Peptides against a protein of PDB entry 6J07. Designs and how they scored, part 97

Target 1, 107 residues: chain A of PDB entry 6J07
Amino acid sequence: GQRGWFCGSVSQDLRQFWVAEGGTISDPRAADFLFSCDASHPDTLRIYQSLDYIEDNATVFHAYYLSAVANAKIKNSVALGHFILPPACLQKEIRRKIGSFIWEQDQ

## One batch from the design tools (peptide; made by RFdiffusion4, then SolubleMPNN)

Design b2_p26_7_s1 (from b2_p26_7, 13 letters changed)
Fold by OpenDDE base, seed 1:
Structure b2_p26_7_s1 (fold): chain B 107 residues (1-107), chain A 26 residues (1-26)
Amino acid sequence: as target 1 above (107 residues)
Amino acid sequence: DRYPTSKSPEVLEARKLLRELIALAQ
């Protein structure tokens, strides 16, 4: 499935792009993809606190993925894995290990 | 239809990567 949930931090433009490209919008429990632009947003924090997330059944992605897809000239050239949005408390150490996140670089 | 499905290898690898990142950060 291609059902997506969107944090309130995600612009309507990106939501509309998701739908225009074949996605649907659903609640977090039914969603296949969880999109956010802010790991500290209350909506996203609720995801991180959910059983699905704690039990490794959910992944939050930065919605900048959709912008990257929109701008891509080559099909399938955008790797979803590059847009994993981990909890804010982990991001500093992750950056120390692997560098800045892609959405921080390409803005 | 530009997006992978929830069952796609790309999504599964992303989940794996998340776990690795969490472990790396702790």
Scores: peptide ipSAE 0.318, ipTM 0.828, DockQ to the pose 0.274
Fold by OpenDDE base, seed 4:
Structure b2_p26_7_s1 (fold): chain B 107 residues (1-107), chain A 26 residues (1-26)
Amino acid sequence: as target 1 above (107 residues)
Amino acid sequence: DRYPTSKSPEVLEARKLLRELIALAQ
């Protein structure tokens, strides 16, 4: 499905866009997609600490993905994998290896 | 649909990539 959960850090506009484009909103346990704009937000931290996340059954994505989708000129041209939002404690090392995250470049 | 499904290759690959990145960071 296309059920999404949203951290409190995500604007209502992006949530509305998600729904307008066919998504539904659910709690984290039922969600297919977890969106956040802040890896340090308490809502997101709870995800990282959850059993589903620890057991590799969940992935948090930066909600900027939705903005990118909204602005995409070519359908399906936005790669979800570019918007993986790792825990803040790991981001420095990840940036060292792969470079700055796309949301840091585009915002 | 505007978005991939939860079982799409794109989503699964993203999940895999995350775990790889986490492993690299540790």
Scores: peptide ipSAE 0.319, ipTM 0.825, DockQ to the pose 0.279
Fold by OpenDDE base, seed 3:
Structure b2_p26_7_s1 (fold): chain B 107 residues (1-107), chain A 26 residues (1-26)
Amino acid sequence: as target 1 above (107 residues)
Amino acid sequence: DRYPTSKSPEVLEARKLLRELIALAQ
C-alpha cells in the first residue's frame, strides 16, 4: 500500500503532492510511510516512542523525499533510503560517520 | 504509481539501513 502519515511539520503542499501521485493519508498505525520534517517535533517523537517503531516495524522518512520525487527528471531515480530520519539523539553521531543528510545538503 | 509499496525491496532495505545506522551511532 501507499498510505502515508504526516507530522505536523510537513507542509500541506507536500501532503497534497503525495495524494496527487496516488498516495493516501492515514493515522500512523495504519500508514505504510511516515513522513516528517523535524525529528524533534512532538508528532515525530510519538512515533519514535511507539511500539511499532521500537519493534523495528516502522521507519520515519524526511518529507523532503516528496520534494525530490516531484523534481526528479527520471522516474524512480530518488532513493527512499537516502531520506531516513533517525531520532535527533542519533543524528550527530551518524552525521559524524557518514556525513550530512541529503535534506541538509539541499536545503 | 510513483511511490514504492510498503513491501518493496526499497522499503525493506530502508528499514534495514535504519537499524544499521542506529547501531553505528551506538
Scores: peptide ipSAE 0.315, ipTM 0.826, DockQ to the pose 0.289
Fold by OpenDDE base, seed 2:
Structure b2_p26_7_s1 (fold): chain B 107 residues (1-107), chain A 26 residues (1-26)
Amino acid sequence: as target 1 above (107 residues)
Amino acid sequence: DRYPTSKSPEVLEARKLLRELIALAQ
């Protein structure tokens, strides 16, 4: 239910926070959540190229979600959907239509 | 505990949102 995979771009601190709050760490195929801080990192690119991702069975989230959760005053106030990390090739057009991503505003 | 499960409406909605964003970008 709460198995996470982490791109090499994600800090050890965020990984530790994930575990401290009840998560476990697994390989991407077994993971329920896929976290990355860099859509262009080779680890993340391999996710985007995977059959699971192409067939709409996987979603990559920006790991800044975990920082937001850690700093939130109200539990469960952080919306996971705001931290969807799409492939870099799509980000420019997405920004043109809906504005900058939340992690770009906060970091 | 502090996170939604993979079966939660929040996660499922996020997946839908991703596809909507992809469609919007194409």
Scores: peptide ipSAE 0.336, ipTM 0.838, DockQ to the pose 0.291

Design b2_p26_7_s2 (from b2_p26_7, 14 letters changed)
Fold by OpenDDE base, seed 3:
Structure b2_p26_7_s2 (fold): chain B 107 residues (1-107), chain A 26 residues (1-26)
Amino acid sequence: as target 1 above (107 residues)
Amino acid sequence: DRYPTSKSPEVLEARKKMKELIELAQ
């Protein structure tokens, strides 16, 4: 499926794009994709604290993925794996080892 | 339909990468 949950940090435009391109919107437990623009937002924090996430059954993606898809010249050229949004407490160390996240770079 | 399904190889690989990133950060 292509059911998505959206943190309050995600713009309405990106939500609308998701739906316009064939996605649906659901609560986090039913969602196939969890989108956020802020790992420190209360909505996203609740995801990181959830049993599904702790048991490695959930992944949060940065909603910039949708913007990248919208602007892609070639369909299916945007890699979802580049948009994994880790908890804020882990981001500093991740950046230290692999560099800045794609949504933090000029695109 | 521009998105992969939740069971696609791309999504599964993303989940795997998430675990790797977490391990890298700890």
Scores: peptide ipSAE 0.361, ipTM 0.849, DockQ to the pose 0.286
Fold by OpenDDE base, seed 1:
Structure b2_p26_7_s2 (fold): chain B 107 residues (1-107), chain A 26 residues (1-26)
Amino acid sequence: as target 1 above (107 residues)
Amino acid sequence: DRYPTSKSPEVLEARKKMKELIELAQ
């Protein structure tokens, strides 16, 4: 399963890249991957408030992952785990402890 | 096909990391 959901904050270019590389697009409940570029976007906030997320059955990833994949020189060199997008209210403390998020470094 | 499947070890580890990050922040 490579079904992805996209927050409205994600560009069409990244969505198109996802599909071009073998992904499909679905609603959040059916999706295997949830992509967002803004933890404060209403679409993403709805995910954080969903039962699936609250029950630890869903993970939101920053869509910059797709940009990294697109620019990767070596296959499978991009670690999805580096692109976990936590709720906005948690980001400050996380950033303090582990450093800036990868999408903040490269943008 | 550049993406892992939902059942791949990478995705499972990411889910685990999410829990750890949330715990770290609280």
Scores: peptide ipSAE 0.357, ipTM 0.857, DockQ to the pose 0.286
Fold by OpenDDE base, seed 2:
Structure b2_p26_7_s2 (fold): chain B 107 residues (1-107), chain A 26 residues (1-26)
Amino acid sequence: as target 1 above (107 residues)
Amino acid sequence: DRYPTSKSPEVLEARKKMKELIELAQ
């Protein structure tokens, strides 16, 4: 399904785009996709602290994915897997291994 | 569909890779 949860850090424009593209909005427990623009936002922090996340049953994605999709010339050309948003405390070490995140390059 | 499902191979592989990176970062 295309049920999405949105952190308060995500703009209404991106939420509206999600709905316009056929998505629905739900609570985080029922959501298929969890979107955030800020790993340090209280909403996102609560996700990272949840059992679903700790047990690797949940993934947080940076909402910039939706912007990339909106601007893409070719449908399905944007890889959602490149937009996984890890906890802030882990990002520095991850950047050391893979480089800057996509949303940091284009925003 | 414009979005892959949360259970698509792409997402599952990305999650596995990120999990590995997170484990290495800890």
Scores: peptide ipSAE 0.227, ipTM 0.771, DockQ to the pose 0.233
Fold by OpenDDE base, seed 5:
Structure b2_p26_7_s2 (fold): chain B 107 residues (1-107), chain A 26 residues (1-26)
Amino acid sequence: as target 1 above (107 residues)
Amino acid sequence: DRYPTSKSPEVLEARKKMKELIELAQ
């Protein structure tokens, strides 16, 4: 399925785009995709602290993925894996090893 | 559809990459 949950940090425009392109919106437990624009937002923090996330059954993606999809010239050219949003406490070390995240470069 | 399905290889690979990134940060 294509069920999505959205952190309060995600704009209404991106939520509307998700739905317009065939997605549905659900609670975090039922969602296939979890979107956020802020790893430090209380909504997102609750995801990181949840059993689903701790048990590796949940992945948070930066909602900029949707903007990239909207602007993509070639269908399926946007790699979802480039938009993984890890907890804020881990981001510094990740950036040190692999560089800045894609949403930090393009926004 | 513009999005992959939850069972698509892309999603599965993304979940795997998430674990790798977290391990990288340890």
Scores: peptide ipSAE 0.363, ipTM 0.852, DockQ to the pose 0.291

Design b2_p26_7_s3 (from b2_p26_7, 10 letters changed)
Fold by OpenDDE base, seed 4:
Parts: structure tokens; C-alpha cells; sequence
Structure b2_p26_7_s3 (fold): chain B 107 residues (1-107), chain A 26 residues (1-26)
């Protein structure tokens, strides 16, 4: 199964989609996927500030991934890796080098 | 205690990409 944790910044609709697609919702320590829509949200910040995250053992994904999956015309065409949500303090420099994030382009 | 350490290939790949992505800002 797929266990997901959701930051408070993630809409109920996206959470419901996750469940509808067979996922379950869990606390972050039991989750396989960590979803957020706001790198600055306190829930997400707690993840970034954890030793486990700092040691590269966790990854936060932008929940827009789920929206992209929902709207995809080709199954498995949406790459999870395109939705990595880095800490807010890193985003500006990242954008400078590789451009805006997908969720920003589609909004 | 620990945050996700999924062994899913997609998640594992994402972890690698995360490191590469964040390294761009270091």
C-alpha cells in the first residue's frame, strides 16, 4: 500500500483523491510519501528541520503531483521527481538555475 | 521516529533527485 502524509496546506480534495486511488493517510513517520503545498507551512517546516530530512532520508513532494496525476492522459506519465518540494530558503536559487517549478508554471 | 524511507523505486529516485536539486542552492 501507499501511505501518505499531508501538510495542512493540502486541500481536502487532493487528500480524497489520494484515498480514492488506493492510498491511505498516515502520520509523517509512518508515511511513504510526504505531501505539501507550502514549504513555509509549519507542518512542512517540521519535516525540513528534522535530522532525518537533513540526512537525506526524507523527501517532501508538492501535492500538485496528485492533481497532475488526476489530469494525466497517459498513465504513469507524471514523474514524482518533478514535484520535489525543497525548503523555501533554497527555492530562489534553484529557480535561477533550472527555472520555475511545475506547480508554479501551471498556476 | 524516522520519516519516510520507502523502498519504492520512484521514491528512491526522488531522494536522489532531491539531493541534486538542493545541491544547486548550496
Amino acid sequence: as target 1 above (107 residues)
Amino acid sequence: ERYPTSKSPEVLEARKLRRELEALAQ
Scores: peptide ipSAE 0.603, ipTM 0.892, DockQ to the pose 0.564
Fold by OpenDDE base, seed 3:
Structure b2_p26_7_s3 (fold): chain B 107 residues (1-107), chain A 26 residues (1-26)
Amino acid sequence: as target 1 above (107 residues)
Amino acid sequence: ERYPTSKSPEVLEARKLRRELEALAQ
């Protein structure tokens, strides 16, 4: 399905785009996708600290994915895997090895 | 609470990529 949960850090515009494209908004338990714009937001932190996340069952995506999809016009041309949002404590070292995240390159 | 455990190819691939990505930080 296309059920998404949104951290409080995600703008209403991106949420509206999700719905306009056929998605629905749900709580984390019912969601297929977890979207956030801030790894340090309390909503997102709760996910990172969850058993499901620790056991590699959950993934958080940066909501900028939706903006990229909107700009690309073709949904399948944007790879979801490029928008994985790791915990804040890991980001610095990740950037050191592979460079800035996509959502950071245009801001 | 429980969080997404989707079996879609896109999400499954993302889970794999997540593990690889976070492993870079170790």
Scores: peptide ipSAE 0.605, ipTM 0.894, DockQ to the pose 0.503
Fold by OpenDDE base, seed 2:
Structure b2_p26_7_s3 (fold): chain B 107 residues (1-107), chain A 26 residues (1-26)
Amino acid sequence: as target 1 above (107 residues)
Amino acid sequence: ERYPTSKSPEVLEARKLRRELEALAQ
């Protein structure tokens, strides 16, 4: 199965959708997917500060990915890679280079 | 304790994309 961790910033609706689609909810260190809606939330910050994240061994995804999947007309048409959530300190420069993130456009 | 290194192919690909994305900020 797919193991996901959810920051406290993620709604219960999105968590319930994850489970309904066959996912399970686990602790961050046991999860395959790390979901957050707030790069500045303490739960998410702990991940960014971890050795695994610093050494490029972990990735945080914006939970809006699940909303996009739920609303997609074509199954598997939503790309997870478009929902990478970088640390807040990097977002301004990234936005300058490539524009606003998808979740900022659709919210 | 470390995060699991075994991820799905989609997550493994995302790790590469993350590095590329964050490199834009440097």
Scores: peptide ipSAE 0.603, ipTM 0.889, DockQ to the pose 0.508
Fold by OpenDDE base, seed 5:
Structure b2_p26_7_s3 (fold): chain B 107 residues (1-107), chain A 26 residues (1-26)
Amino acid sequence: as target 1 above (107 residues)
Amino acid sequence: ERYPTSKSPEVLEARKLRRELEALAQ
């Protein structure tokens, strides 16, 4: 099973889906995947401010990835890399260059 | 606090993409 941590901003439904698909829920230090729905949530901010994040050893993913996986018609058709959630202070300039994030388009 | 150090190919690729993505903001 895959180990995931969830920000308080992530719904219980998405957490339950993760577990139903064989995942386990752990603290951030034990997780392979860090999920959040809000870059400004205190739980997520703690990650962005950490040495591991600054040293490029951590990545936060938008939990909408799990919704996309749940709705996918083709197995393995959802790319995790499309759901990288950058710090809020960087998002404006990123959007200016590559457009809106996937979760902003679908929600 | 310390955070994930997974060596999963998918996660490793995501770390690379994260750096490239955030570099766009500079």
Scores: peptide ipSAE 0.604, ipTM 0.893, DockQ to the pose 0.523

Design b2_p26_7_s4 (from b2_p26_7, 13 letters changed)
Fold by OpenDDE base, seed 4:
Structure b2_p26_7_s4 (fold): chain B 107 residues (1-107), chain A 26 residues (1-26)
Amino acid sequence: as target 1 above (107 residues)
Amino acid sequence: DVYRTSETPEVREARKKMRELIELAQ
């Protein structure tokens, strides 16, 4: 499915784009995709602290993915995997390993 | 709360990558 949940940190514009592209907005419990723009937002933190997330049954993506899709020259050229949003406490070390996140490079 | 997401190939690959990154960070 294409059900998305959006953290309060995500702009209405990105939510509207999701819907315009055929997606629906749902509660996080029913969502196929979890979008956030702030790993420290309480909404996102609840996900990170959940058992489902700890057990690798949930994934949070940075909503900038939608912006990248909207601006992509080639349809389906944007890789969702590049927009994984890890917990804030891990981001520093992850950057040391792989460099800056895509949304940080493009903003 | 329950946050189980669908397992599309793209999401599954992303989740795999996420775990790899988390393991590197720990």
Scores: peptide ipSAE 0.231, ipTM 0.780, DockQ to the pose 0.597; fails the geometry check
Fold by OpenDDE base, seed 2:
Structure b2_p26_7_s4 (fold): chain B 107 residues (1-107), chain A 26 residues (1-26)
Amino acid sequence: as target 1 above (107 residues)
Amino acid sequence: DVYRTSETPEVREARKKMRELIELAQ
């Protein structure tokens, strides 16, 4: 399945692209993919606070992944794993080691 | 609420590496 949940921080254009590519939009409890553009958004924070996320059974992706796919010559060349969106506090620690995330560089 | 998602091997490996990086960053 390709069911996606979208945080309120995600634009309608990206949601429409998801549907155009064969995806469906669902409740976060039934979604296969969780998309967000803001780790500090209340909707995203609720996911980070969940037991499933703490136990590494849930993953939040930055919705800029969809923009990258839309703009890529080869759709499958964009790696979803590069768009994992961790909590803001963890992002700071990661940046100290590897620098800015891919979505921060392209936007 | 339950937020368990379907993940590919690529996603799982990426998450593992991220956790390792976080541990090194602390």
Scores: peptide ipSAE 0.211, ipTM 0.763, DockQ to the pose 0.477; fails the geometry check
Fold by OpenDDE base, seed 1:
Order: C-alpha cells, then structure tokens, then sequence
Structure b2_p26_7_s4 (fold): chain B 107 residues (1-107), chain A 26 residues (1-26)
C-alpha cells in the first residue's frame, strides 16, 4: 500500500502531491512510509527515540523525495533509498564524509 | 508508540551503507 505519515515539517503541497499520486495519509503506527523535512522536529524526534527505530525496524524518509518524483524526467529514476533521513547528529558525520544530502543540493 | 515499517531491499541497502559511512566518519 501507499499509506504515508507526514511530520508537521512537511508542506501541504507535498502532502497533496502524495494524495494526488494515489497515496493516503495515515497515523504513523499504520503508515507504510514516514516522511519528514526536519530531523529536529518534535514529531520526527519522537520516531527516532522509539524502540522500533533504535532496533532498526523503522525508517524516515525526507519528503523531498516527493518533489523529486514530481519533477523526474524519467519514470522510476528516483530512488527512495537515497532519501533516508537520519537523525541530525548522524547527518553531521555523513556530510563530513560525502557532502550534502540530495535535498540540500537542490535548495 | 509503534513505528515498525516494512522496507524494500533498496531501502535496506541504503540504510546499511549510511551506517557504514557513519562508522568510517567517526
């Protein structure tokens, strides 16, 4: 399914695109995908602090994925795996090694 | 709250690579 939960940091435009593409918006406990635009937002932090996330059973994606899909020239060319949104502390380490994330490069 | 989600092989591999990268960066 395409049940998505959205952090309060995600714009209404991206939420609307999700629905327009056939997705539904649901509670995070029932969602297939968890979307956020801010790893420091309280809604997202609540996920990172959960036992499921700590045990590597949950994943948060940056909602910019939806923007990338909307603007993609080739269908299926946008890889969801490239939009994993890790906790802020881990982002700092990743940026030090490989540079900015995709959602940061296009802004 | 429960946030357990299913993931594709693509997502799993991406997360794995990120973890490895973080370990190397530390």
Amino acid sequence: as target 1 above (107 residues)
Amino acid sequence: DVYRTSETPEVREARKKMRELIELAQ
Scores: peptide ipSAE 0.214, ipTM 0.767, DockQ to the pose 0.465
Fold by OpenDDE base, seed 5:
Structure b2_p26_7_s4 (fold): chain B 107 residues (1-107), chain A 26 residues (1-26)
Amino acid sequence: as target 1 above (107 residues)
Amino acid sequence: DVYRTSETPEVREARKKMRELIELAQ
């Protein structure tokens, strides 16, 4: 499906792009995709603190994925897996090993 | 709250690799 939930940190432009591409917007309980631009936003923190997330049943993606898709010259060239948005504490450990995330490099 | 989402094999593998990196980093 193409049901997406959006954290308050995500711009209206990215939400509109999602809908324009055939997606729908839903509450987080019914969403196929959870999008955020801020791991420290209260909306996103609620997800990280949930039992579902702790039990590895949920994934949060950085909404910059949608921007990357919009700007891609080749269809299906953007890997969704590169846009997993982990909690802040985990981000620090990842950066220590492999450097900055893709959305940080383009800022 | 319930936040169970759909995932592709690509997403699941990416998350697995990230978890492994974090475990090694700590």
Scores: peptide ipSAE 0.213, ipTM 0.765, DockQ to the pose 0.479; fails the geometry check

## One batch from the design tools (peptide; made by RFdiffusion4, then SolubleMPNN)

Design b2_p27_1_s1 (from b2_p27_1, 14 letters changed)
Fold by OpenDDE base, seed 5:
Structure b2_p27_1_s1 (fold): chain B 107 residues (1-107), chain A 27 residues (1-27)
Amino acid sequence: as target 1 above (107 residues)
Amino acid sequence: EEEERRRAIEIVREMLKEYREELRKLL
């Protein structure tokens, strides 16, 4: 399915794009995709603290994924895996290993 | 470049896995 939850940090434009592409918006528990633009936002923090997340039944993605999809020439060419948004406490270490996140890079 | 990206994704997933495992130990 295409059920998505959106952190308050996500712009209205990206939410509208999701809906325009056939997605629906739901609560985090029912959502297939969780989108956020801020790992430190209270909405996102609640996800990271949830049992679903701790049990690896939930993943938070950076909403910039939707922007990348919107700008992609080929549908399905954007890998969702590039946009996993880790908890803030892990990001510094991750950056040391892989460099800056894609949403932090120039495009 | 694509190969590097795939490796990066794997690293992120592994770190998340470790993180979640540590959290579960506290439950």
Scores: peptide ipSAE 0.605, ipTM 0.918, DockQ to the pose 0.590
Fold by OpenDDE base, seed 2:
Structure b2_p27_1_s1 (fold): chain B 107 residues (1-107), chain A 27 residues (1-27)
Amino acid sequence: as target 1 above (107 residues)
Amino acid sequence: EEEERRRAIEIVREMLKEYREELRKLL
């Protein structure tokens, strides 16, 4: 099953899309996918500070992934890996290396 | 361009790896 956790920064529309596609919403400990739209949101920060995250048992993705999937003609063409949302403290250096994140380009 | 995407993802993963390693030293 698709168990997802959502930061408070994620719109209700995206949450509804997740459920409409067969996903369920759970707490972050039980979730297979963690979605956020703001690395600095308190909800997301708590994830980054968690042992699960520090021990590489969790990954936070930008919820814009769901928008991309919803708008794609071929849903499987959207790569989840491109939507990894790193902690805010890393983002500037990452942008210097790879450029702007996808969610920043389309907004 | 797909190769560029793969490289980008790898860069992110590597930086996260380093970040997590540093944090684990504080545990």
Scores: peptide ipSAE 0.607, ipTM 0.919, DockQ to the pose 0.590
Fold by OpenDDE base, seed 4:
Structure b2_p27_1_s1 (fold): chain B 107 residues (1-107), chain A 27 residues (1-27)
Amino acid sequence: as target 1 above (107 residues)
Amino acid sequence: EEEERRRAIEIVREMLKEYREELRKLL
């Protein structure tokens, strides 16, 4: 589906883009996509601490994905998997393995 | 490179998997 939840860390511009592209905004439990710009934001932390997340029924994505889609030169060229936003406690180790996250490269 | 790109995604997913498994052991 096209139901999305947005952390308070996500700008109104990105939220508006989501809606403009046909998405709807819902609470985390109803959402198919969870977007955040800050793994340490209280809204996002509540997601990471939820049973849905722990049971692998939820994934948090960095909202910069939407910006990348909006600015993509080639349609459907942006891979959502690149924008998985892991809990802060994992990020340093992940960076050691794969380098900086894509949203960190463009900011 | 698409292959390297895919491997990076898989690494993230694997780490999340292990993280969640450890958390579930505490529930």
Scores: peptide ipSAE 0.605, ipTM 0.917, DockQ to the pose 0.589
Fold by OpenDDE base, seed 1:
Structure b2_p27_1_s1 (fold): chain B 107 residues (1-107), chain A 27 residues (1-27)
Amino acid sequence: as target 1 above (107 residues)
Amino acid sequence: EEEERRRAIEIVREMLKEYREELRKLL
């Protein structure tokens, strides 16, 4: 089973999908995957400020990954690596280099 | 396109690495 933590910014629908796919929901310290839809949300900021994150023991992913998986026609066609959600202070520079994030392209 | 995707991920990871390194210097 996969353990996931969800920022308050993540919809209940995405949480339900996670559980429906066999995932469980846990606190950030126990979670294997950390999902958020807002790098500026207090929940997410606390992750970025945590020792686990600073020591590179945690990664925050944009929860849109789950939506992409849910809608994918081909299983395993969605790469989690494209959904790394960096701290807000890095996002502008990242966009300058790689363009808009995937979760921003459908909006 | 796949190569570009890989490069994009690498760029993000590199920037995060640098960011974390700077933060650790403050600890």
Scores: peptide ipSAE 0.603, ipTM 0.917, DockQ to the pose 0.586

Design b2_p27_1_s2 (from b2_p27_1, 12 letters changed)
Fold by OpenDDE base, seed 1:
Structure b2_p27_1_s2 (fold): chain B 107 residues (1-107), chain A 27 residues (1-27)
Amino acid sequence: as target 1 above (107 residues)
Amino acid sequence: SEEERKKAIEIVKEMIKKYREELRKKL
């Protein structure tokens, strides 16, 4: 499926790109993909606190994935897995292990 | 390397997994 939810932290441009690529926009409960640019945004925090997320029925991705796809010379060269956006409380420890996130490196 | 990239993803997933497990204990 290509149903996506977008946190308020995501620009309209990225939302438009999603739709242009064949995606649709839905509420988080119906979405296949959840996009955010800020793990601390209230919209995203509500996702992390939701039962769906806690029960491993939801994954939040950083919306920069869409920007990377848009700018990629080769389609499918961008791996979605690199853009999993973890809760804010985990990010410091994660950075200690893997370094900065991709969306931080390209900014 | 690609292997290192995969490991990074797994680390993220594992930490989220543990996070969820801890939260479920509180429910």
Scores: peptide ipSAE 0.715, ipTM 0.944, DockQ to the pose 0.587
Fold by OpenDDE base, seed 2:
Structure b2_p27_1_s2 (fold): chain B 107 residues (1-107), chain A 27 residues (1-27)
Amino acid sequence: as target 1 above (107 residues)
Amino acid sequence: SEEERKKAIEIVKEMIKKYREELRKKL
């Protein structure tokens, strides 16, 4: 199965979409996928500070991935890798290298 | 382009990797 955790910054609509697609919602430690819309949200910050994250056992993804999937006409056309959400302290430097994140381009 | 996006992913992963390494030094 696909177990997901959601930051409080993620809308209920996206959570419902996850469940509708066969996913379940769990706590961060049990989750296979961690979704957030705000790297600076306290919920997400706690993830970045966790031992699981520091030891490379967790990855945070921007929840806009789910919106992109929901709106996609072709199944599997949206790559999860494009939606890795880095810690807030890294984002400015990353943007200098790659430009805007994909979720920023669509909003 | 898809190639540019692929490069972007690698940059993100590398930056996070370095971030984690620095934090591990403090543990």
Scores: peptide ipSAE 0.717, ipTM 0.945, DockQ to the pose 0.600
Fold by OpenDDE base, seed 3:
Structure b2_p27_1_s2 (fold): chain B 107 residues (1-107), chain A 27 residues (1-27)
Amino acid sequence: as target 1 above (107 residues)
Amino acid sequence: SEEERKKAIEIVKEMIKKYREELRKKL
């Protein structure tokens, strides 16, 4: 099974979808996937400040990935890599380079 | 394009990489 951690910024609906799809919910240290909808949320900030994150042993993804999966017509057509959620301090510069994030475009 | 999307991912990863490197220098 896939273990996921969820920031408080993630809706209960998305959490329920994760579980319905066979995932489990765990603490950040045990999780294989870290989901957030807000890089500035205290929960997510703690992740970015963690040694696991600083040492490149953790990646935060935007939870909108789950919405995209739920609405995808083709299974496995949604690439998780498109939903990497960078720290808030990097987002403006990233947008200058790549444009708006996917989760911003579809909302 | 798909190629541009892949490049975008790499840009994000690279910027995060640099971010982490800077933080590690401060530790």
Scores: peptide ipSAE 0.716, ipTM 0.944, DockQ to the pose 0.593
Fold by OpenDDE base, seed 4:
Structure b2_p27_1_s2 (fold): chain B 107 residues (1-107), chain A 27 residues (1-27)
Amino acid sequence: as target 1 above (107 residues)
Amino acid sequence: SEEERKKAIEIVKEMIKKYREELRKKL
């Protein structure tokens, strides 16, 4: 099964969708997918500071991915890679290069 | 475009990679 961790910034609706799709909710150490809606949230900051993240064994994704999946017309059309959520300290520079993140465009 | 977004993904990944490398230097 798919094990996911959710930052407190993620709505219950998105969490419920994850479970409805067969996912389970786990602590970040056991999770295969880490979801957040706020890189500056204390929960997410702890992930970025973790050894797993620093050693490239963890990736944080914006939970809006789940919303996109829920609303997708074509199965498997939503690419998770579009929703990589970088640390807050990187976002300004990243935006200078790419414009805006997908979750910012759709909100 | 799709191509632009693919490039964006790579930019994000590269930035995070560099970020991690800098942090590891401090450990």
Scores: peptide ipSAE 0.718, ipTM 0.945, DockQ to the pose 0.606

